# Peptides against a protein of PDB entry 6J07, part 16

Target 1, 107 residues: chain A of PDB entry 6J07
Amino acid sequence: GQRGWFCGSVSQDLRQFWVAEGGTISDPRAADFLFSCDASHPDTLRIYQSLDYIEDNATVFHAYYLSAVANAKIKNSVALGHFILPPACLQKEIRRKIGSFIWEQDQ

## One batch from the design tools (peptide; aimed at target 1 T59)

Design b2_p16_6 (made by RFdiffusion4)
Pose (drawn by RFdiffusion4):
Structure b2_p16_6 (pose): chain A 107 residues (1-107), chain P 16 residues (1-16)
Amino acid sequence: as target 1 above (107 residues)
Amino acid sequence: EVAEAKELGTATHELR
């Protein structure tokens, strides 16, 4: 049983794959998986500003997780943690902090 | 694009 919803800014291909394969597939408002290909001004904001996100009851994953699984053998591997999709307001700094050298570590 | 989304998610995980 895997319920999941997709923001408006998600390729239909990814939605089709979700429908085709996985646990028992359903796509309600709340659901169990929260997928998006955007974090700027799409329906996804409604997750980031929910009390569930604040209380650690919601994590948004990039919908390309489904693309990675589709290009994997079946469903194995492809750990979720690699597709955490943080709020866009954070992404600029997340990338720099990770990409910076050890002699920099600016903060 | 998928690689870039993966890298961003891995970066987020490491910082958590």

Design b2_p16_6_s1 (made by RFdiffusion4, then SolubleMPNN; from b2_p16_6, 9 letters changed)
Fold by OpenDDE base, seed 3:
Structure b2_p16_6_s1 (fold): chain B 107 residues (1-107), chain A 16 residues (1-16)
Amino acid sequence: as target 1 above (107 residues)
Amino acid sequence: TVEDAKFLGEAALKLQ
């Protein structure tokens, strides 16, 4: 399915794009996709603290993925895996190993 | 690596 949960850090434009593409919005427990623009936002932190996330049954994605999809020249050219939003405590090491996140490169 | 991260991320999606 394509039920999505959105952190309060995600703009209405991106939420509207999700819905326009056929997605629905749900609570995080029922959602198939979890979107956030801020790993430090209280909403996102609650996800990281949830049992589902701790047990590796949930993944948070940066909502910039939706922007990338909207602007993609080739359908299905945007890899969702590149938009995993890990907890802030892990981001520094990830940047050191694999470079800056995609959502940071255009800023 | 970037490739590993991509793979793991997409794999995680498939398991959800």
Scores: peptide ipSAE 0.035, ipTM 0.589, DockQ to the pose 0.144
OpenDDE base, seeds 1, 2, 4, 5: peptide ipSAE 0.028, 0.027, 0.030, 0.030; ipTM 0.594, 0.596, 0.597, 0.600

Design b2_p16_6_s2 (made by RFdiffusion4, then SolubleMPNN; from b2_p16_6, 8 letters changed)
Fold by OpenDDE base, seed 3:
Structure b2_p16_6_s2 (fold): chain B 107 residues (1-107), chain A 16 residues (1-16)
Amino acid sequence: as target 1 above (107 residues)
Amino acid sequence: KVEEAAELGRAAALLQ
């Protein structure tokens, strides 16, 4: 599917790109994809606290993925897995073991 | 592009 939920932290430009490419915007329960740019944003926190997420039936992706997809003609194939946005409580440990997230590298 | 995202998303979901 092409239904996406967007945290308030995601720019309108990225939302418009999603729609322009054929996606639709829905509530988290109906969404096929959950996008956020801030794991600490209240909208995203509500996702992390939801039953679907707690039961590992949902994944939040950093919306920077959409920017990468838009530029895929220039860059290599974009791996969605590199854009998983975990809760803030896990990010520090991930950075220690694997390094900075891809959306942080391009800042 | 969204179609690509959907394909990758489905693959990722299967790995969960």
Scores: peptide ipSAE 0.031, ipTM 0.611, DockQ to the pose 0.075
OpenDDE base, seeds 1, 2, 4, 5: peptide ipSAE 0.029, 0.031, 0.028, 0.030; ipTM 0.607, 0.603, 0.601, 0.621; seed 5 fails the geometry check

Design b2_p16_6_s3 (made by RFdiffusion4, then SolubleMPNN; from b2_p16_6, 7 letters changed)
Fold by OpenDDE base, seed 1:
Structure b2_p16_6_s3 (fold): chain B 107 residues (1-107), chain A 16 residues (1-16)
Amino acid sequence: as target 1 above (107 residues)
Amino acid sequence: EVEEAKFLGEAAAKLQ
């Protein structure tokens, strides 16, 4: 599917890129992909508090993934799994175990 | 279209 939900923290440019590449924008329940640039944004927090997320039926991705895709020279070289955006309460522990997130490295 | 394949192909393989 090509349905995406976007947190208010995501720029209009990235939203436009998504649409330009054939994606559509939907509400979180209908979306196949959830994008955010801020785990602490109220929009994203509502996702984390949702039943779908709590039951592990939803994943939030950092929208920087779309920037990486746009800039990539090699097809399929950008791994979506590297852009999972966990709740803020988990990020410190994750960084401790596996290092800084990709979107933090390129900022 | 090349860019589309980059994210849609990856997404389809892993999430659908």
Scores: peptide ipSAE 0.031, ipTM 0.625, DockQ to the pose 0.068
OpenDDE base, seeds 2, 3, 4, 5: peptide ipSAE 0.030, 0.030, 0.026, 0.029; ipTM 0.635, 0.632, 0.609, 0.627

Design b2_p16_6_s4 (made by RFdiffusion4, then SolubleMPNN; from b2_p16_6, 9 letters changed)
Fold by OpenDDE base, seed 4:
Structure b2_p16_6_s4 (fold): chain B 107 residues (1-107), chain A 16 residues (1-16)
Amino acid sequence: as target 1 above (107 residues)
Amino acid sequence: SVEEAAELGRGAALLQ
């Protein structure tokens, strides 16, 4: 599906790109994709605390993925898996194992 | 499209 939920931390430009590419905006329960730019934003925290997330039925992705897609010569060459946004409490350990997040590298 | 570029979706994704 093409239903996306967006944390309030995500810019309107990225939301508009999602819609322009055929996506729709949905509430988190109905969404096929969950996007955020801030793991500590209250909206995102509510996702992490939801049963869907706790039961591994949902994944939050950093919305920078959409920027990467927008700027990629081949859009589907951008791997969504590289943009998984874990809870803040897990990020340090994840960085230790797999390195810095992509959205942090260009900053 | 965004959907075509997104390979994981809502389901749990394992970090590799």
Scores: peptide ipSAE 0.077, ipTM 0.701, DockQ to the pose 0.102
OpenDDE base, seeds 1, 2, 3, 5: peptide ipSAE 0.073, 0.070, 0.067, 0.062; ipTM 0.703, 0.697, 0.694, 0.692

Design b2_p16_7 (made by RFdiffusion4)
Pose (drawn by RFdiffusion4):
Structure b2_p16_7 (pose): chain A 107 residues (1-107), chain P 16 residues (1-16)
Amino acid sequence: as target 1 above (107 residues)
Amino acid sequence: SRRHELTEQAREEFEE
């Protein structure tokens, strides 16, 4: 049983794959998986500003997770953690902090 | 909840 919802800014291909394969597939408002291909000004904001996100009851995953699984053997591998989709206001700094050299570590 | 469990799982995987 895997319920999941997609923001408006998600390729229909990814939705179709979610419908085709996985646990028992359903796509309600709350659901168990929260997928998006955007974190700027789409429906996804409604997750980031929910009390569930604040209380660590919601994590938004990039919908390309489904693309990675579709290009994997079946469903194995492809860990979720690689597809954490943080709020866009954080992304600029997340990338720099990860990409910076050890002699920099600016903060 | 299922979403909380997934959040824990994703954090553990991210740290690894």

Design b2_p16_7_s1 (made by RFdiffusion4, then SolubleMPNN; from b2_p16_7, 9 letters changed)
Fold by OpenDDE base, seed 5:
Structure b2_p16_7_s1 (fold): chain B 107 residues (1-107), chain A 16 residues (1-16)
Amino acid sequence: as target 1 above (107 residues)
Amino acid sequence: SKRAELRKKALEELLK
């Protein structure tokens, strides 16, 4: 099974999609997938400050990943790595090196 | 672990 945690910034629709696809919702320590739509949201900040994250044992993904999966025309065409959501303090530098984040391109 | 595998794969995709 797929265990996920959701920041309060994530819509109910995306949470429902996760469950509909067979996922379960759990606390951050038990979850394999950590989803957020806002690196500055207090829920997400607590993840970044957690021991698991500091020790590189956790990754936060932008929940737009789920929307991309839901709308994908080609199965397995959505790369999870394109949706890594880093802390806000790192985003400018990352954009400089690898370009704008995918969730920002469709805005 | 599943989380470690996800992270590894995701980082590879990010930096590709």
Scores: peptide ipSAE 0.644, ipTM 0.940, DockQ to the pose 0.746
OpenDDE base, seeds 1, 2, 3, 4: peptide ipSAE 0.643, 0.641, 0.641, 0.643; ipTM 0.940, 0.940, 0.940, 0.940

Design b2_p16_7_s2 (made by RFdiffusion4, then SolubleMPNN; from b2_p16_7, 7 letters changed)
Fold by OpenDDE base, seed 4:
Structure b2_p16_7_s2 (fold): chain B 107 residues (1-107), chain A 16 residues (1-16)
Amino acid sequence: as target 1 above (107 residues)
Amino acid sequence: SSRAELTRQARAEAAA
């Protein structure tokens, strides 16, 4: 199913959109989708420190993905992989290689 | 797990 966890950095509007689209909200251990808007938020940091994440069994996605989905006219046209939110310590190097993250471009 | 598969697929997509 579409079980999602949300960092405290994610707005209530995006959470409501998730539920409106058929998703449910759960704790991070049970969730398939982990959403955050801030890699440095304590909630997100706890994910990065979790065994599941360290063992590559979890991914944090930037919640802007949900905004992109909401604005997309074609379903499934938004690539979830473009919204992977890596730990802050990796972001600078990633930007050097591939440029600014998609959620930064619309700001 | 489903989340592990999601992780694999998302990372592959990001790398494409």
Scores: peptide ipSAE 0.703, ipTM 0.946, DockQ to the pose 0.827
OpenDDE base, seeds 1, 2, 3, 5: peptide ipSAE 0.700, 0.702, 0.702, 0.702; ipTM 0.945, 0.946, 0.946, 0.946

Design b2_p16_7_s3 (made by RFdiffusion4, then SolubleMPNN; from b2_p16_7, 8 letters changed)
Fold by OpenDDE base, seed 4:
Structure b2_p16_7_s3 (fold): chain B 107 residues (1-107), chain A 16 residues (1-16)
Amino acid sequence: as target 1 above (107 residues)
Amino acid sequence: SKLAELRKQALEEFLK
């Protein structure tokens, strides 16, 4: 499905793009995709603390994915897997092992 | 890029 939840850290423009591309906006429990621009935002923290997330039934993606899709000539050429947004407490170790995240490189 | 793909794979494996 194309149901998405958005952290308050995500701009209205990106939300509107999601809808324009055929997506709908829902609460996090009903959503197929969870988008955030800030792993430390209270909205996102609530996701990380949820049972669904702890039990690996949910994944948070950085909303920069939508910006990348919007700017790509071929929209399906952008790999969603590059935009997994882990909790802040894990990011330092991840960067140490695999380098900076894509959204940080384009900042 | 190949680097981006490797990063993707490593991240997914790390998180599971």
Scores: peptide ipSAE 0.037, ipTM 0.574, DockQ to the pose 0.078
OpenDDE base, seeds 1, 2, 3, 5: peptide ipSAE 0.033, 0.032, 0.031, 0.036; ipTM 0.575, 0.594, 0.603, 0.572

Design b2_p16_7_s4 (made by RFdiffusion4, then SolubleMPNN; from b2_p16_7, 9 letters changed)
Fold by OpenDDE base, seed 5:
Structure b2_p16_7_s4 (fold): chain B 107 residues (1-107), chain A 16 residues (1-16)
Amino acid sequence: as target 1 above (107 residues)
Amino acid sequence: SKRRELTKLAKEQAAA
């Protein structure tokens, strides 16, 4: 099974999709996947400040990953690594190097 | 753990 944690910034539609695909929702300590739509949300900030994250034992993914999976025509064609959500303080520098994030391109 | 493995794979993809 796949266990996921969701920041309060994630819509109910995306949470429902996760469950419909066989996922379960858990607290962040037990979760395999950590999803957020806002690096500045208090829920996400608590993750960035956690021991697991500081020790590089956790990654926050933008929940738009789930939308990409839902819309994918080819199974397993969505790369999870393209949806890493870094802390806000790093995003500007990352954009200068690799361009806008995927979740920003459709806006 | 599964989460650590996912983290490793995801970061490798991001770095590619």
Scores: peptide ipSAE 0.670, ipTM 0.943, DockQ to the pose 0.803
OpenDDE base, seeds 1, 2, 3, 4: peptide ipSAE 0.668, 0.668, 0.669, 0.667; ipTM 0.943, 0.943, 0.943, 0.943; seed 3 fails the geometry check

Design b2_p16_8 (made by RFdiffusion4)
Pose (drawn by RFdiffusion4):
Structure b2_p16_8 (pose): chain A 107 residues (1-107), chain P 16 residues (1-16)
Amino acid sequence: as target 1 above (107 residues)
Amino acid sequence: ELLEKALKRAEELDEE
């Protein structure tokens, strides 16, 4: 049983794969998986500003997770943690902090 | 801290 919803800014291909394969597939408002290909001004904001996100009851994953699984053998591997989709207001700093050298570590 | 929490939640979902 894997319920999941997709923001408006998600390729139909990814939705189709979600429908085709996985646990028992359903796609309600709340659901169990929160997928998006965007974090700027799409329906996804409705997750980031929910009390569930604040209370650690919601994590938004990039919908390309489904693309990675589709190009994996079946469902194995492809850990979720690689597809955490944080709010866009954070992404600029997240990339820099990760990409910076050890002699920099600016903060 | 936010990413660490999100990683813990992702690991729990992978285990399920």

Design b2_p16_8_s1 (made by RFdiffusion4, then SolubleMPNN; from b2_p16_8 with E1S E11A E15A E16K)
Fold by OpenDDE base, seed 4:
Structure b2_p16_8_s1 (fold): chain B 107 residues (1-107), chain A 16 residues (1-16)
Amino acid sequence: as target 1 above (107 residues)
Amino acid sequence: SLLEKALKRAAELDAK
């Protein structure tokens, strides 16, 4: 299913879009998708510190993914993998190797 | 690496 958890950094508009597209909102332990707009937000930090995340059973995605999907109006045209939101401590190195994140380019 | 693992997880989720 499409169970999503949302960091407090994510707007209600994006949450509403998720629900409108058939998603549900759950706690992070039950969620299939974890969305955040801020890797440094306390909610997101707790995810990064969780056992599920440490054991590679969880991935945080930037909620801008939902905005991109809304704009494209074709869910499959937007690759979720492009919106992985890593911990802040890793982002500089990732930008060096791969380039700026999509959400940074489009806003 | 964490990134590689995340990409793998993302691919799995995209395939659902």
Scores: peptide ipSAE 0.073, ipTM 0.648, DockQ to the pose 0.679
OpenDDE base, seeds 1, 2, 3, 5: peptide ipSAE 0.071, 0.068, 0.070, 0.072; ipTM 0.648, 0.645, 0.649, 0.648

Design b2_p16_8_s2 (made by RFdiffusion4, then SolubleMPNN; from b2_p16_8, 6 letters changed)
Fold by OpenDDE base, seed 2:
Structure b2_p16_8_s2 (fold): chain B 107 residues (1-107), chain A 16 residues (1-16)
Amino acid sequence: as target 1 above (107 residues)
Amino acid sequence: SLLEKWKKKAEELDKL
């Protein structure tokens, strides 16, 4: 499906792009995709603390994914897996292993 | 662990 939830940290422009591409906006429990720009935002923290997330039934993606899709020349060329937004407590360790996240890199 | 869960999810989605 194309149901998305958006953290308050996500700009209205990205939300509008989602809708323009055929997506709908829903609450976290009904959403197929959860978007955030800040792992430390209260909205996102509530997701990380939710039963769905703890039981691995939910994934939070950095909303920069939508920007990447908007700028992509080839449909489906953007790897969604590269935009998983982990909890803040894991990010430093992850960066040590794989480098900076895509949304942190200059374009 | 939480890190392991993240790694697993990333690997799963990379195949999509």
Scores: peptide ipSAE 0.298, ipTM 0.829, DockQ to the pose 0.290
OpenDDE base, seeds 1, 3, 4, 5: peptide ipSAE 0.281, 0.278, 0.285, 0.283; ipTM 0.820, 0.816, 0.821, 0.820

Design b2_p16_8_s3 (made by RFdiffusion4, then SolubleMPNN; from b2_p16_8, 9 letters changed)
Fold by OpenDDE base, seed 1:
Structure b2_p16_8_s3 (fold): chain B 107 residues (1-107), chain A 16 residues (1-16)
Amino acid sequence: as target 1 above (107 residues)
Amino acid sequence: SLLERWLEKAAALDAA
C-alpha cells in the first residue's frame, strides 16, 4: 500500500481520507508521500532540513492535494505537480514565476 | 539550486 507521512498541520479529515483510500501512515523516512499544509510548521521544517530532502530524495506535497482527489470526478485528473509544497524561503520567488499556489487560491 | 530542483520536480510530475 501507499505510505504517507502527515505534518501536524494536516487535518484529521484528510488523514482519514488517505486511510480510507487504502493508504497507511508512517514516519517520513518510510513514507512514499509527505503531506503538509504549512511549510513553516516545525514538522515540515524538519523534513526540509533532512538529508533525504537536501539530497533531493524527498518531496513535500500540500495536503490539499487529497482534498482535490476526493472531489475529483476523474482519477488522475489532479496534477500532483501543482501541489508540491516548497520551503517558505522559496515561495515568493516561485509565485513570481508561476503564480499563486492552488491551495492559496481555494482558501 | 533548491528553486531549480523544485521547478524541475513540478514540471516532471505535471508531465507524468
Scores: peptide ipSAE 0.651, ipTM 0.935, DockQ to the pose 0.293
OpenDDE base, seeds 2, 3, 4, 5: peptide ipSAE 0.649, 0.651, 0.651, 0.651; ipTM 0.934, 0.935, 0.935, 0.935

Design b2_p16_8_s4 (made by RFdiffusion4, then SolubleMPNN; from b2_p16_8, 7 letters changed)
Fold by OpenDDE base, seed 1:
Structure b2_p16_8_s4 (fold): chain B 107 residues (1-107), chain A 16 residues (1-16)
Amino acid sequence: as target 1 above (107 residues)
Amino acid sequence: SFLERALARAAALDAE
């Protein structure tokens, strides 16, 4: 199954879409998918500070991924990797390498 | 790098 955790910054509509698509909602330690809309939100910051994240056992994704999936014309055309949400301290460096994040462009 | 590892994890999740 698809177990997801959601930061408080994520709308109920996106959470409901996740469930409608067959996902379940769990605590961050049990979840495979971690979704957030704000890298500075306290919930997300707690993830970045967790041992699981520091030890490279977790990745946070921007919840806009779910919106992109909902609007996709071709199944499986939306790549999860395009929606990585790094800690603020890393974002500037990443933008220099690959350009602005997709969730910044489409908001 | 961080990005490389994160992309690898994303790919693995996409494959599930």
Scores: peptide ipSAE 0.592, ipTM 0.923, DockQ to the pose 0.689
OpenDDE base, seeds 2, 3, 4, 5: peptide ipSAE 0.590, 0.590, 0.592, 0.591; ipTM 0.923, 0.923, 0.923, 0.923

## One batch from the design tools (peptide; aimed at target 1 Y48 Q49 N57 F61)

Design b2_p17_1 (made by RFdiffusion4)
Pose (drawn by RFdiffusion4):
Structure b2_p17_1 (pose): chain A 107 residues (1-107), chain P 17 residues (1-17)
Amino acid sequence: as target 1 above (107 residues)
Amino acid sequence: SFHLPDKIDERVEALES
């Protein structure tokens, strides 16, 4: 049983794969998986500003997780943590902090 | 504007189980 919803800015291909394969597939408003290919001004904001996100009851994953699984053997591997999709207001700093050298670590 | 949650790793492990 894997319920999941997709923001408007998600390739139909990814939705089709979700429908095709996985646990028992359903796609309601709340669901169990929160997928998006965007974090700027799409329906995804409705997650980031929900009390569930504030209370650690919602994590948005990039929908390309489904693309990675589709290009894996079946469903194995492809850990979720690699596809955490944080709010766009954070992404600029997340990339810099990760990509910076050890002699920089600016903060 | 927004903050990254603190318990992401626990939630990811629960979803993968």

Design b2_p17_1_s1 (made by RFdiffusion4, then SolubleMPNN; from b2_p17_1, 10 letters changed)
Fold by OpenDDE base, seed 2:
Structure b2_p17_1_s1 (fold): chain B 107 residues (1-107), chain A 17 residues (1-17)
Amino acid sequence: as target 1 above (107 residues)
Amino acid sequence: KFTLPKNIEKRIAELEA
């Protein structure tokens, strides 16, 4: 399914794109996809503290993924896995190992 | 159409185990 939850940090434009592409908006528990633009936003922090996330049954993705899809000629050419948004406490270590996140490279 | 469920990290972990 394409049920999505959106952190308050995600713009309305990206939410509208999600819906235009056939997605629906839902609460985090029912969502198939969790989108955020800020790992430190209270909405996202609540996700990281949830049982689903702690038990590795949830992943937060940076909403920049949707922008990348919108701009891509081939929608499937954008790899969702490159847009995993980990908790802020882990980001520094991840950057040391794999480099800057894709959404940071275009800033 | 979007692919991959929200539990992708668990799936990745399973593949790496």
Scores: peptide ipSAE 0.036, ipTM 0.592, DockQ to the pose 0.115
OpenDDE base, seeds 1, 3, 4, 5: peptide ipSAE 0.034, 0.029, 0.035, 0.023; ipTM 0.605, 0.570, 0.598, 0.584

Design b2_p17_1_s2 (made by RFdiffusion4, then SolubleMPNN; from b2_p17_1, 11 letters changed)
Fold by OpenDDE base, seed 5:
Structure b2_p17_1_s2 (fold): chain B 107 residues (1-107), chain A 17 residues (1-17)
Amino acid sequence: as target 1 above (107 residues)
Amino acid sequence: MFKLPKNVKENIAKLEA
């Protein structure tokens, strides 16, 4: 599917790009993709606390993925898996073990 | 358009390990 939910932290430009590429915007329960730019935003926190997320049936992605796709010469070359946005409480430990997130490297 | 990677759950597990 191509249904996406967006945290309030995501810019209108990225939302418009999603729609321009054929996506639709929906509530989190109906969405196939969940996008956020801030793991500490109240909207995103509600996702992390949801039953779907706790049961590993939902994944939050950093919306910078959409920017990367928009600017890529080959759109399919951008790996969505590199843009998984984990809860803030885990990010420091993840950085120590795996390294900085892609959206942080490109800033 | 946009696709979820096959190993999305595996990636999450790696991040949490």
Scores: peptide ipSAE 0.036, ipTM 0.618, DockQ to the pose 0.070
OpenDDE base, seeds 1, 2, 3, 4: peptide ipSAE 0.035, 0.036, 0.034, 0.035; ipTM 0.601, 0.612, 0.613, 0.599

Design b2_p17_1_s3 (made by RFdiffusion4, then SolubleMPNN; from b2_p17_1, 8 letters changed)
Fold by OpenDDE base, seed 1:
Structure b2_p17_1_s3 (fold): chain B 107 residues (1-107), chain A 17 residues (1-17)
Amino acid sequence: as target 1 above (107 residues)
Amino acid sequence: KFTLPKNVEERVKALEA
């Protein structure tokens, strides 16, 4: 019963997995989860520029999270927090602190 | 929706959690 929004950068396979697992697809305003594979994609940029995001009421996650969940042997073993997709302008600093993002390691 | 703080340092902490 989770509502998700998907950037155009996200494959249809991952979207289908989301729905197959009981999720629904909605617009960003109604979505509980925002998924993207590209912080520079226009769809994602619009999220970053939205008032909800600017006011810290929204978070974008890398859709690779769904792939990780699909392939996980242990249910709920994938940490969603590791898949936060921040704006490109922040990623360099974040990498300096925590290293490369998981999607950069596994892809 | 899951929230992410504006502060870069706090964002890092959130990612490390």
Scores: peptide ipSAE 0.041, ipTM 0.675, DockQ to the pose 0.152
OpenDDE base, seeds 2, 3, 4, 5: peptide ipSAE 0.039, 0.038, 0.029, 0.029; ipTM 0.653, 0.674, 0.629, 0.632

Design b2_p17_1_s4 (made by RFdiffusion4, then SolubleMPNN; from b2_p17_1, 7 letters changed)
Fold by OpenDDE base, seed 1:
Structure b2_p17_1_s4 (fold): chain B 107 residues (1-107), chain A 17 residues (1-17)
Amino acid sequence: as target 1 above (107 residues)
Amino acid sequence: EFSLPKKVAERVAALEA
């Protein structure tokens, strides 16, 4: 399915785009996709602290992905995998390995 | 339509490794 959970850090516009593209909005446990714009937001922190996440059964994506899809000529050209949002404590090391995150490059 | 499901945790694990 296309059930999405959204951190409070995600704008209503992006949520509306999700719904317009056929998605629904649900709680994190039922969601197929977890979106956030802030790894330090309390909502997102609760995801990182959840058993699903700790047991590697959940992934948080930066909601900028939705913006990228909205602006893309071909939706499939946007790789969701580029938008994985890891906990803040891991981001520094990840940047060392793969470079700056895609959502940071346009800022 | 969106492609990667909630459990792309394998990639997360790779990032954390």
Scores: peptide ipSAE 0.071, ipTM 0.699, DockQ to the pose 0.089
OpenDDE base, seeds 2, 3, 4, 5: peptide ipSAE 0.034, 0.038, 0.042, 0.038; ipTM 0.622, 0.626, 0.627, 0.679

Design b2_p17_2 (made by RFdiffusion4; failed a check: the pose's geometry)
Pose (drawn by RFdiffusion4):
Structure b2_p17_2 (pose): chain A 107 residues (1-107), chain P 17 residues (1-17)
Amino acid sequence: as target 1 above (107 residues)
Amino acid sequence: SFTKSRTSSSSSFRELP
């Protein structure tokens, strides 16, 4: 049983794969998986500003997780943690902090 | 590690007051 919803800015291909394969597939408003290909001004904001996100009851994953699984053997591997999709207001700093050298670590 | 993305038992997202 894997319920999941997709923001408007998600390739139909990814939705189709979600429908095709997985646990028992359903796609309601709340659901169990929160997928998006965007974090700027799409329906996804409605997750980031929900009390569930604030209270650690919601994590948005990039929908390309489904693309990675589709190009994996079946469903094995492809850990979710790699597809955490944080709010866009954070992304600029997240990339720099990760990509910076050890002699920099600016903060 | 993650097994799912939403753990709330609510059928809807709770909104801010």

Design b2_p17_2_s1 (made by RFdiffusion4, then SolubleMPNN; from b2_p17_2, 8 letters changed; failed a check: the pose's geometry)
Amino acid sequence: SYSKSRTSKKSELTKLP

Design b2_p17_2_s2 (made by RFdiffusion4, then SolubleMPNN; from b2_p17_2, 5 letters changed; failed a check: the pose's geometry)
Amino acid sequence: PYTKSRTSKSESLRELP

Design b2_p17_2_s3 (made by RFdiffusion4, then SolubleMPNN; from b2_p17_2, 6 letters changed; failed a check: the pose's geometry)
Amino acid sequence: SYTKSRTSPNSELRKLP

